Peptides against a protein of PDB entry 3B8E. Designs and how they scored, part 92

Target 1, 230 residues: chain A of PDB entry 3B8E
Amino acid sequence: PFLIFIIANIPLPLGTVTILCIDLGTDMVPAISLAYEQAESDIMKRQPRNPKTDKLVNEQLISMAYGQIGMIQALGGFFTYFVILAENGFLPIHLLGLRVNWDDRWINDVEDSYGQQWTYEQRKIVEFTCHTPFFVTIVVVQWADLVICKTRRNSVFQQGMKNKILIFGLFEETALAAFLSYCPGMGVALRMYPLKPTWWFCAFPYSLLIFVYDEVRKLIIRRRPGGWVE

## One batch from the design tools (peptide; made by RFdiffusion4, then SolubleMPNN)

Design b2_p16_6_s3 (from b2_p16_6, 13 letters changed)
Fold by OpenDDE base, seed 2:
Structure b2_p16_6_s3 (fold): chain B 230 residues (1-230), chain A 16 residues (1-16)
Amino acid sequence: as target 1 above (230 residues)
Amino acid sequence: DLIEELRKLVKKLLEE
């Protein structure tokens, strides 16, 4: 998210405090939970692989856990961010390069995509309105991401939901999201303005799509090991 | 392989 913020020069989609909450709250417990997940049944049944191939599997798992999940989360968050800003008159294409003027407190006539002028205070309200739903979107996406990352090849239906730590992690991150979204004073303290309940559902179609995609991917991998889908 | 290539492309894009 931060890299896209710099490259595209868009208004800040996610606040620093929110990032810290993700890193320390929502990501840590789930990541630990995955370490305690039961070994994938098909991996356990495989004959001792050549150390090179075992390394490849581990690298693939690590790459999924740290690289792919992060990208998916970012995409989900940015989707929500762009939706909110578009609903407030700022189309995605108009946000490109807008950051400099957006963050300048002395410019009170920043125009949206429809020619409406926005004061600095108004812009910051909209920006901070994005922080909470961006965070919540990440949490909702993480529900799917954590579930799909339990296995590399097996479906969730085959592996099951036996990891109590993972389940705890899902509840913890959800509780944290609810706390940060609805606790009084979070707007002032954390620049996370109250979230409309409808925004919790913004990421659901995306999470479902990712879940289905990954299940299909895993199915293909099981049928065609070493295929182009990997 | 396709996912790996996509990852490489995304990584490259983020590094630019």
Scores: peptide ipSAE 0.000, ipTM 0.232, DockQ to the pose 0.022; fails the geometry check
Fold by OpenDDE base, seed 3:
Order: structure tokens, then sequence, then C-alpha cells
Structure b2_p16_6_s3 (fold): chain B 230 residues (1-230), chain A 16 residues (1-16)
């Protein structure tokens, strides 16, 4: 989100402190939980890893995690961001290049897509209104990401949800998200204004999409081992 | 193969 903020010169979609809360708060426990996941039922049918050539974390896994899943997460967050700004009069196309004027305290007549003028204070309220929903969108998408990362080949339905640490991680990240979204003073401390409950549901289609996509991918891998989908 | 192609695509997009 910060890279797009710089490249597209749009209003800041997510604060730096909030990003740290994602990286250190919401992602850490879920990631550790994967170490306690049960082995896939077919693991003993696979050839032993070659310690000279095969890395534990290979380029394929990195590409999958950051190239596919990470992009979908970002898209979900930005979708929420653009929806909020559009509801406040700023269409996505109008946001391009707007940052310079948006962040200038001395400009109090920045026009939205409908010709309404916005003061600096009003603009900052709208900006900070985006931070919390963006964050929550990421957390909701991370639910799906964590669940699909349980296995490489088997369906989640085949693997099951027996990992109590993973379940704990899902609750922990959700509880943290709720705390950051609704605790008094978070608007001042983290520039995260209180979240309307409806915004929690905005990310659900993306979580479902990720889940379905990965299940279909795994199904194809099971049916066609060594195929182009790998 | 798909992942590798997607990686190449992303790299290309980031370089533009």
Amino acid sequence: as target 1 above (230 residues)
Amino acid sequence: DLIEELRKLVKKLLEE
C-alpha cells in the first residue's frame, strides 16, 4: 500500500504503524501456527527432498506467497479504499496525482469528483477513515490465506481443521483487528477511525475467491501431477 | 510452470 501511495500519488491508504501491526501482530501467530500443522496424508508417498538442490523455501513458494496471494490481499485492501473514497466523492481516477494537494495543509479547497471543496481537516478525516477498513480487509483475507496454506496439495476438506494453534491464530488476529478498530483513542494513536461493522463484510468475497481459487488449483494438481499449474 | 509465468508477468509489470 505504501508503494502505491508513492507511485500513484494517492492519499495514504494505510498508515505505517498499522502496517507494523499487520506484520508483527496479525501475521506472526498465524505463521507460527503452520509449523504445528499435521502432515499431508500423501507426504510419505513423495520422494525425499534432495538436501543439495531443494530448499525448504524455494522460489516457487515465494512466488506463490507474494506474487499471487499477496497481490490478491492488496487488491482487496485497495478495493475497500477506493469504495470508501468514492462514497465520499473521490472517484479512483481523481485520486491519481492528488496526494500533493491532499497533504498540503494550506490548500483548503481541494475539489472532489463532483466539484465539492474539501478542507485539509475534512480530507484527513476521510483518509483516516480508510485506514481501519483497509486493515480489517487484510485481516479477513488473511483468514483464507492461512487456511489454504495448511496444505500444498491436499484439499482443506481432506486435511481438516485439527490444528488448535492455527485456530487460536485466527482468533488472535481477529481480536487484535477488533481491538484496533474499536478501542477508544485508536484514531489519535494509530490514525484509525472507528469501523462501521458493514466494512467487515466487504472483504468476504475476496476471502471466498482466494479459498475457491486455491481449492481448484489443488484439485488440478491432484488430477494432473506435474502439470503446468504447478 | 504457471507460477513461473506469473512471476515473469509480475516482474514485467513492475519494470514498466
Scores: peptide ipSAE 0.000, ipTM 0.230, DockQ to the pose 0.019
Fold by OpenDDE base, seed 1:
Structure b2_p16_6_s3 (fold): chain B 230 residues (1-230), chain A 16 residues (1-16)
Amino acid sequence: as target 1 above (230 residues)
Amino acid sequence: DLIEELRKLVKKLLEE
């Protein structure tokens, strides 16, 4: 998200506070949960792989898979961001290069795509209105990510949801997202303005996409062991 | 106070 913000010079889609909440709040418990996750039944039964050849291939493929998942997460967040800005009169094309004028406190006549002038305060409200749904989008997508990370080969349906710490992590990140989205004063304190409940559903297609992608990937790995997808 | 410090830190990070 931050890279696109720099490259496209668009208004900040995700605040640093929201990034910190993701890194410290939503990612910490899941990361701990993975440490306590029961090893995949197939991984424990697998003969020791050749440490030199099999580690490199596995690391590259894991890195590629996480890279792809990360791209889908980013696309989900940016989709939500662009929809919110478009609903407020700022079309995606108009946002390109707008950051300099957007962040200037002395410019109070920034025009949207329809010629409406926006004050600095109004622009910041719209910007901060994007932070919460972007965060929520990441949380919802992370539900799928956490579930799929439980296994490398087996379907989620085969391993099940036995890790109580993971379930607690999913609950915690969701509760945190709800707290940050709906608790009074969070807009002032954290620049996370209240979110319409309908925006929670905007992330679901991307969460489903990640889930389907990983299940298909795992299915291919199960059918073709040692393939390029592993 | 912690939130304000975090805000300041964030602001510094964004300005850099």
Scores: peptide ipSAE 0.013, ipTM 0.362, DockQ to the pose 0.043; fails the geometry check
Fold by OpenDDE base, seed 4:
Structure b2_p16_6_s3 (fold): chain B 230 residues (1-230), chain A 16 residues (1-16)
Amino acid sequence: as target 1 above (230 residues)
Amino acid sequence: DLIEELRKLVKKLLEE
């Protein structure tokens, strides 16, 4: 999110505080929970890793976890961001290069895509209105991410939801998201303004997309062991 | 100017 902010010179889609809440609040417990996931039934039958030849972390796993799925996650967040700004009169194309004027407190006549002028305070309200939905979008997408990451080859339906710590992590991050979104004072304290409940559903297509994508990937791996998709 | 340099750097990194 911050890289896109720099590259595209757009208004900040996700604040520093929200990033910290993701990294320290929502991601930490789930990430730890993955270490306690029960071994996959087929992994248990594999030969032990050769410490001299085999990498501890497979490059393919890195590519899948941080590349493809991470990009889908980011796209989900940005989709929510662009929808909110578009509903407030700022079309995506108009946001390009707008950051400089957007962040200038002395400019109170920034025009939207329809020629409406926005004060600095009004712009910041809209910006901070994006932070909470972006955060919630990440949490909803994380549901799929965590569920798919518990196994490498087996379907979620084959491995099942046996890790109670992972399940706890899903509830924890969801509860945190709800708390940050709806607790009074969060708009002042964390610049996370209240969220309409309907925005929770905005991320569901992306969560489903990740889930379907990974199930298809795993299906291909099962049919063609040792393929490039593994 | 700094932001522009950072932008160039990030673009370069993304192209690698």
Scores: peptide ipSAE 0.000, ipTM 0.275, DockQ to the pose 0.017

Design b2_p16_6_s4 (from b2_p16_6, 13 letters changed)
Fold by OpenDDE base, seed 1:
Structure b2_p16_6_s4 (fold): chain B 230 residues (1-230), chain A 16 residues (1-16)
Amino acid sequence: as target 1 above (230 residues)
Amino acid sequence: DVIEELRELVKKLLEE
């Protein structure tokens, strides 16, 4: 998210506090859960592979956990960000290069895509309104991503939800998201304004899409091992 | 295999 913020020079989609909450609150427990996750039943049943193959499995799991999850989370978060800004009159194309003027306190006439002028205070309100939904979107996507990352080849339904630490992590993330979204004063303290409950549901189709996509991918891998999908 | 190649490419790009 921060890289796209720099590259596209758009208004900040995710605040520093929100990033810290993600890194410390939402990523730590999942990372621990992955460390204690029983390797895929097929991996565990495989005789200790040559140290080279075990490295490959770990690298692939790590790559899925950090690379693919991060990409999916970023896409989901940015989708939510662009939707919120578009609903407030800022189309995605108009946001490109807008950051400099957006963050300038002395410019109170920044125009949206429809010619409406926005004061600095109004712009910051809409910016901070994006932070909480972005965070919640990440949490909701993580529900699917953490579950799908448990296995490389097996369906989630085959492995099940045996990792209590993962379940606890999902609960903690959800509780944290609810706390940050609905606790009074969080908008002032953490720049996370209250979230409409409907926004929780807006992330669900995306989470489901990723879940279905991964299950289809895994199904293809099971049917055609060594195919291009790997 | 294509995804693995892409991952390797991304890894190389991140190391630069």
Scores: peptide ipSAE 0.000, ipTM 0.205, DockQ to the pose 0.021
Fold by OpenDDE base, seed 4:
Structure b2_p16_6_s4 (fold): chain B 230 residues (1-230), chain A 16 residues (1-16)
Amino acid sequence: as target 1 above (230 residues)
Amino acid sequence: DVIEELRELVKKLLEE
């Protein structure tokens, strides 16, 4: 999100505090939970990892978690961001290069795509309105991410949801998202303004997409072991 | 200027 902010010079879609909430609040327990996930049947046949020399997570798992799925996750967040701004009069194309004027508190006549002028305060309200939905989108997408990452080859339906720590992690991040979204004072304290409940559903298509994508990938792996999608 | 340099750096990284 921050890289896109720099490259495109768009208004900041995700604040630093929100990023910290993701990294420290939502990702820690799930990350730990994945380390304690029950091995799938094919993984159990592998030689034990040497904790001194071997990586905890192999390159394939890293590629899956931070590459393909990470891109879909980011797209989900940005989709929500662009929808909110578009509903407030700022079309995506108009946001390109707007950052400089957007962040200048002395410019109170920034025009949207329809010629409406926006004060600095109004712009910041819209910006901070994007932070919470972006965060929630990430959490909802992470539901699918964490579920699919527990296995490498087996379907979620084959391995099942046996890791109670993973389930707890999903609950924890969801509860945190709800707390940050609806607790009074979060707009002032964390610049996360209250979220309409409908925005929780905006991420569902992306969660489904990730789930379907991974199931298809795993299906291909099962049918063609050693394929390029592994 | 620093932001522009960072932008160019990121663009280069994305092209790899």
Scores: peptide ipSAE 0.000, ipTM 0.268, DockQ to the pose 0.016; fails the geometry check
Fold by OpenDDE base, seed 2:
Structure b2_p16_6_s4 (fold): chain B 230 residues (1-230), chain A 16 residues (1-16)
Amino acid sequence: as target 1 above (230 residues)
Amino acid sequence: DVIEELRELVKKLLEE
């Protein structure tokens, strides 16, 4: 997100405080919870592997798979960002290169895509309105990510949701997202303005995409053990 | 200024 902000010179889609909340709040507890996930039913039945070659391959494939998931998460966040700005009159194409004028408090006549002029204060309200939905989008997408991360090969439908710690992690990150989104004063303290409840659903297509992606991947792995998809 | 420097750095890295 920050790289796109720099390269495209768009208004800041995600604040530093929000990033910290992701790293410390929404990622840490779930990550710990995954360490306590129940072992896969088939893990002990795996054939002997070459420890030299297969370890390297596994690390590379894990990195690629989670890299792809991370990209989908980022796309989900940016989608939400662009939708909010578009609803406020700023089309994606118009945002390119706008940052310099956007962040200048002395410019109070920044035009949107429809010729409406925006004051600095109005622009910052819209910007901070994007922070919370971006964060919530990441959290909602992480629901699918956490669910799929508990197994390497087994489907979620086969393994089930038996880890109480993981379930707790899902509730914790959701509760944190709700707190940051709706608690009074968060707009001032954290630059996270209150979120319309409808924005929680904006991430659902991306969560579903991640879920389907991983289930298909796991299905291929089960049908073709030792394939490139593993 | 810092953002511009970072932009240039990122562009350089993307070209490598």
Scores: peptide ipSAE 0.000, ipTM 0.287, DockQ to the pose 0.017
Fold by OpenDDE base, seed 5:
Structure b2_p16_6_s4 (fold): chain B 230 residues (1-230), chain A 16 residues (1-16)
Amino acid sequence: as target 1 above (230 residues)
Amino acid sequence: DVIEELRELVKKLLEE
């Protein structure tokens, strides 16, 4: 997110506090939950692999898959960001290069895509209004990410949802997202203004995309054991 | 110029 922020010179889509909440609040419990996941039913049926060549290739492919999932997460967050700004009069094309004027407290006449002037205070309210739904979007996409990480080869439908710690992790991150989004005073304390409940649904297409992507990947692995997709 | 802009950005982020 920060790389795109710097390159495109757009208003800040995600605050430092929200990033810390993601890294420390939403990722830790789910990561621990995966350590207690039940072994895949087909692990013992796998053919012996060459420990030198196959391990290295597999680690590279796993790293690539996680990189791709991370890119889809970022795209989901930015999609929500652009939708909110567009609803407030700032079209994506107008945001390019706007950051310098946006962050200047002495400029109170920044124009949107429709010629409306925005004060510094108004701009910051809109910016902080984007932080919360960006965070929520990441949480919703992480639901799919956690579910798909339960297995390397088996479908989620085959493995099931037996890990109670994983389920607890999903509720914990969702409860944290709701608390940060709707608790009074979060706008002042964390610069996270409350969001409309409808914005929770903006991430669902991307969550579905991750789920479909991983199920297709796993299907290919099952059909072609030892292929380059594994 | 890019390094200076990055430094200013970091300063702004730290002040928030």
Scores: peptide ipSAE 0.000, ipTM 0.284, DockQ to the pose 0.022

Design b2_p16_7_s1 (from b2_p16_7, 10 letters changed)
Fold by OpenDDE base, seed 3:
Structure b2_p16_7_s1 (fold): chain B 230 residues (1-230), chain A 16 residues (1-16)
Amino acid sequence: as target 1 above (230 residues)
Amino acid sequence: AEEELRKLREELQKLL
């Protein structure tokens, strides 16, 4: 999110603390899951047929799975961001390059896509209104990943421990999202205005998209074992 | 395709 903010020069979609929470949450759950899988493989005394190749394949498969999930999560978050800004009069195309004027406190007449002028204070309210829904969207999209992981038939036993770690990680992210969204003073402290209940539902289409995508991927892998989609 | 997806994921993780 922060790189897109810099590259596209759009208003800040997510606060720094929230970005850190996403990065830590999204990276920690996979890392812990991998550590537990390695520990289980070692405990189960299953000599990997080829320890070097099997570890490399697992690391690549996991990196592939989490990278795709991360992509869809980011897309979901940005979609929510663009929807909020569009509802407030700023179409996505108009946001490109707007950061310089958006962040300038002395410019109080920044025009939206409809010619409405926005004061600095009004712009910052809209910006901060995006932060919480963006984060919540990512958390809700991550819930879909839990469901997807549960539905993998070939690794049900490996999924059991992964599911506990994933459930724990998602519980922490959800608790954090609830804390950031509903705790008084978070709007001032973290630049995250209270979440409107409607924004929780904005993430569900993306969660469904991830679910469908992974099911389609699983179907392709089952039909073409050893194919390029693996 | 896996390598391209890995690169795309790494780029997206950098964007996150």
Scores: peptide ipSAE 0.000, ipTM 0.209, DockQ to the pose 0.033; fails the geometry check
Fold by OpenDDE base, seed 4:
Structure b2_p16_7_s1 (fold): chain B 230 residues (1-230), chain A 16 residues (1-16)
Amino acid sequence: as target 1 above (230 residues)
Amino acid sequence: AEEELRKLREELQKLL
């Protein structure tokens, strides 16, 4: 998220403190859970091959577990960010390059996509309003992402939810998201304003899409072992 | 300005 903020010069979609909460709170336990996935997983059932080949397999597994999940989470969060800003008059194309004027406290007439002028304080409220739903979106998307990463070839319905650490991680990140979203004072302390419970469901279509896509992918892999989809 | 800010905050909290 921060890299896109710098490259695209868009308003900050997620605060630094919130990023730290994701990295240390929501990502760490799930990442550990994936690393210690039970030997019942088809990922872990890969017999130690030749150490050189195993290193390549491990690198691919790490890339799928950390790289792909992180990208999908970021995409989900950015989708929510763009929706919120669009609903407030800032279309995605208008946000490109807007950061300089957006962050300037002396510019109180930044125009939105419809010619409405926004003061610095108004802009910062909208910016901080994006932080909570961005975080919640990441958590909700991560439910699907973590579940699909349990197996490479088998359906979630076949393997089930046997990794207690993963289950714990899902509850922990959800509890953290609820705490940060609804605990009094979080708007002041973390600039995470409370949101309606309905916003938890805004990411569900995306999570479902990812889940269905991965199940279809796994089905294809099972039907065509060694195919390009693997 | 403070009152306008408060109103905007309330409107956004109603939206989200």
Scores: peptide ipSAE 0.016, ipTM 0.472, DockQ to the pose 0.011
Fold by OpenDDE base, seed 1:
Structure b2_p16_7_s1 (fold): chain B 230 residues (1-230), chain A 16 residues (1-16)
Amino acid sequence: as target 1 above (230 residues)
Amino acid sequence: AEEELRKLREELQKLL
């Protein structure tokens, strides 16, 4: 998210506090939970053939998993961000390079895609309105991503949800998201304004899509070991 | 100003 913010010079989609909540609040417990997750039955039964090769494969798989999670989270969050801004008159293409004017307190006539002028205060309300839905979107995407990352080749339905720590992490991050979204004063304290409960569902199609995609990918891997989709 | 911002926020939240 931060890289896209820098590269595209768009309004800040996530506040610093929101980023910290993601990194420390939502990602830490799930990440730790993966260390306690039961390995796939096929992985556990595999004797290490070559410790160097197996280490390299594991490092590649870990790197890929973290890279994919981060990418999926970013895409999901930015989807919600762009939807919110588009609904408020700012089309994605119009946001490119807008940050300089957006963040200028003395410019009170920033035009949206429809020629409506936005004061600094109005812009900041819209910006802060994005923080909570972005965070919630990350949490909802993480529900799927963490479940997906539980297995490399096996279906989630085959592995099951046996990791109590993972389940606890999912509840914790959801509870945190609800707290940050709906607790009075969070808008002032954390720049996370309350959102309609319906916005929790904004990420669901995306979460479902990635879930289906990964299940299909895993199915292909199982049917064609050593394929390009590994 | 705070009341105006609150009202504006509420209006924006209705658009969400």
Scores: peptide ipSAE 0.019, ipTM 0.520, DockQ to the pose 0.011
Fold by OpenDDE base, seed 2:
Structure b2_p16_7_s1 (fold): chain B 230 residues (1-230), chain A 16 residues (1-16)
Amino acid sequence: as target 1 above (230 residues)
Amino acid sequence: AEEELRKLREELQKLL
């Protein structure tokens, strides 16, 4: 998220404190939960190879998986961000390069995509209004990500939800999202303004899409072990 | 100005 903010010079989609809350509050517990997930029956049946090469492969696979999860979460968050800004008159193309003028408190006539002028205060309200839905979107997407990453080859329907730590992680991140979204003072403290409950559902189509995609991917892997999809 | 900002914030929250 922050890299795209710098490269594209768009208005800031998430505050630094919110990013820290994601890293420490929503990502750590789920990441730990995945480490305690039950091994797949097919992985346990695999003959041990060279311990050094297998360790390197596993570390690489884990790093790639976490990298992909983070990218998927970011994409979901940015989708929500662009939707909110578009609903407020700022189309995605118009946001490119707008940061400098957006963040300048002395410019009170920044035009949206429809020629409406926005004061600094108005712009900041819209910006901070994006923070909470962005965060919530990450959490909702992460529900699907955690479920799909529980197994590498087996379907979620085959493996089931047996890891109590994973379940705890899902509740923890959801509770944190609710707290940050609805607790009084979060708008001042964390620049996270309250959101309507409807925004919790904004990421659901995306979460469903990645879930279906991953289940199809896993199905292909099971039918063609060692294929290019793995 | 602060009251106008409050009203605007409320309106924006209604749009979300």
Scores: peptide ipSAE 0.019, ipTM 0.534, DockQ to the pose 0.011

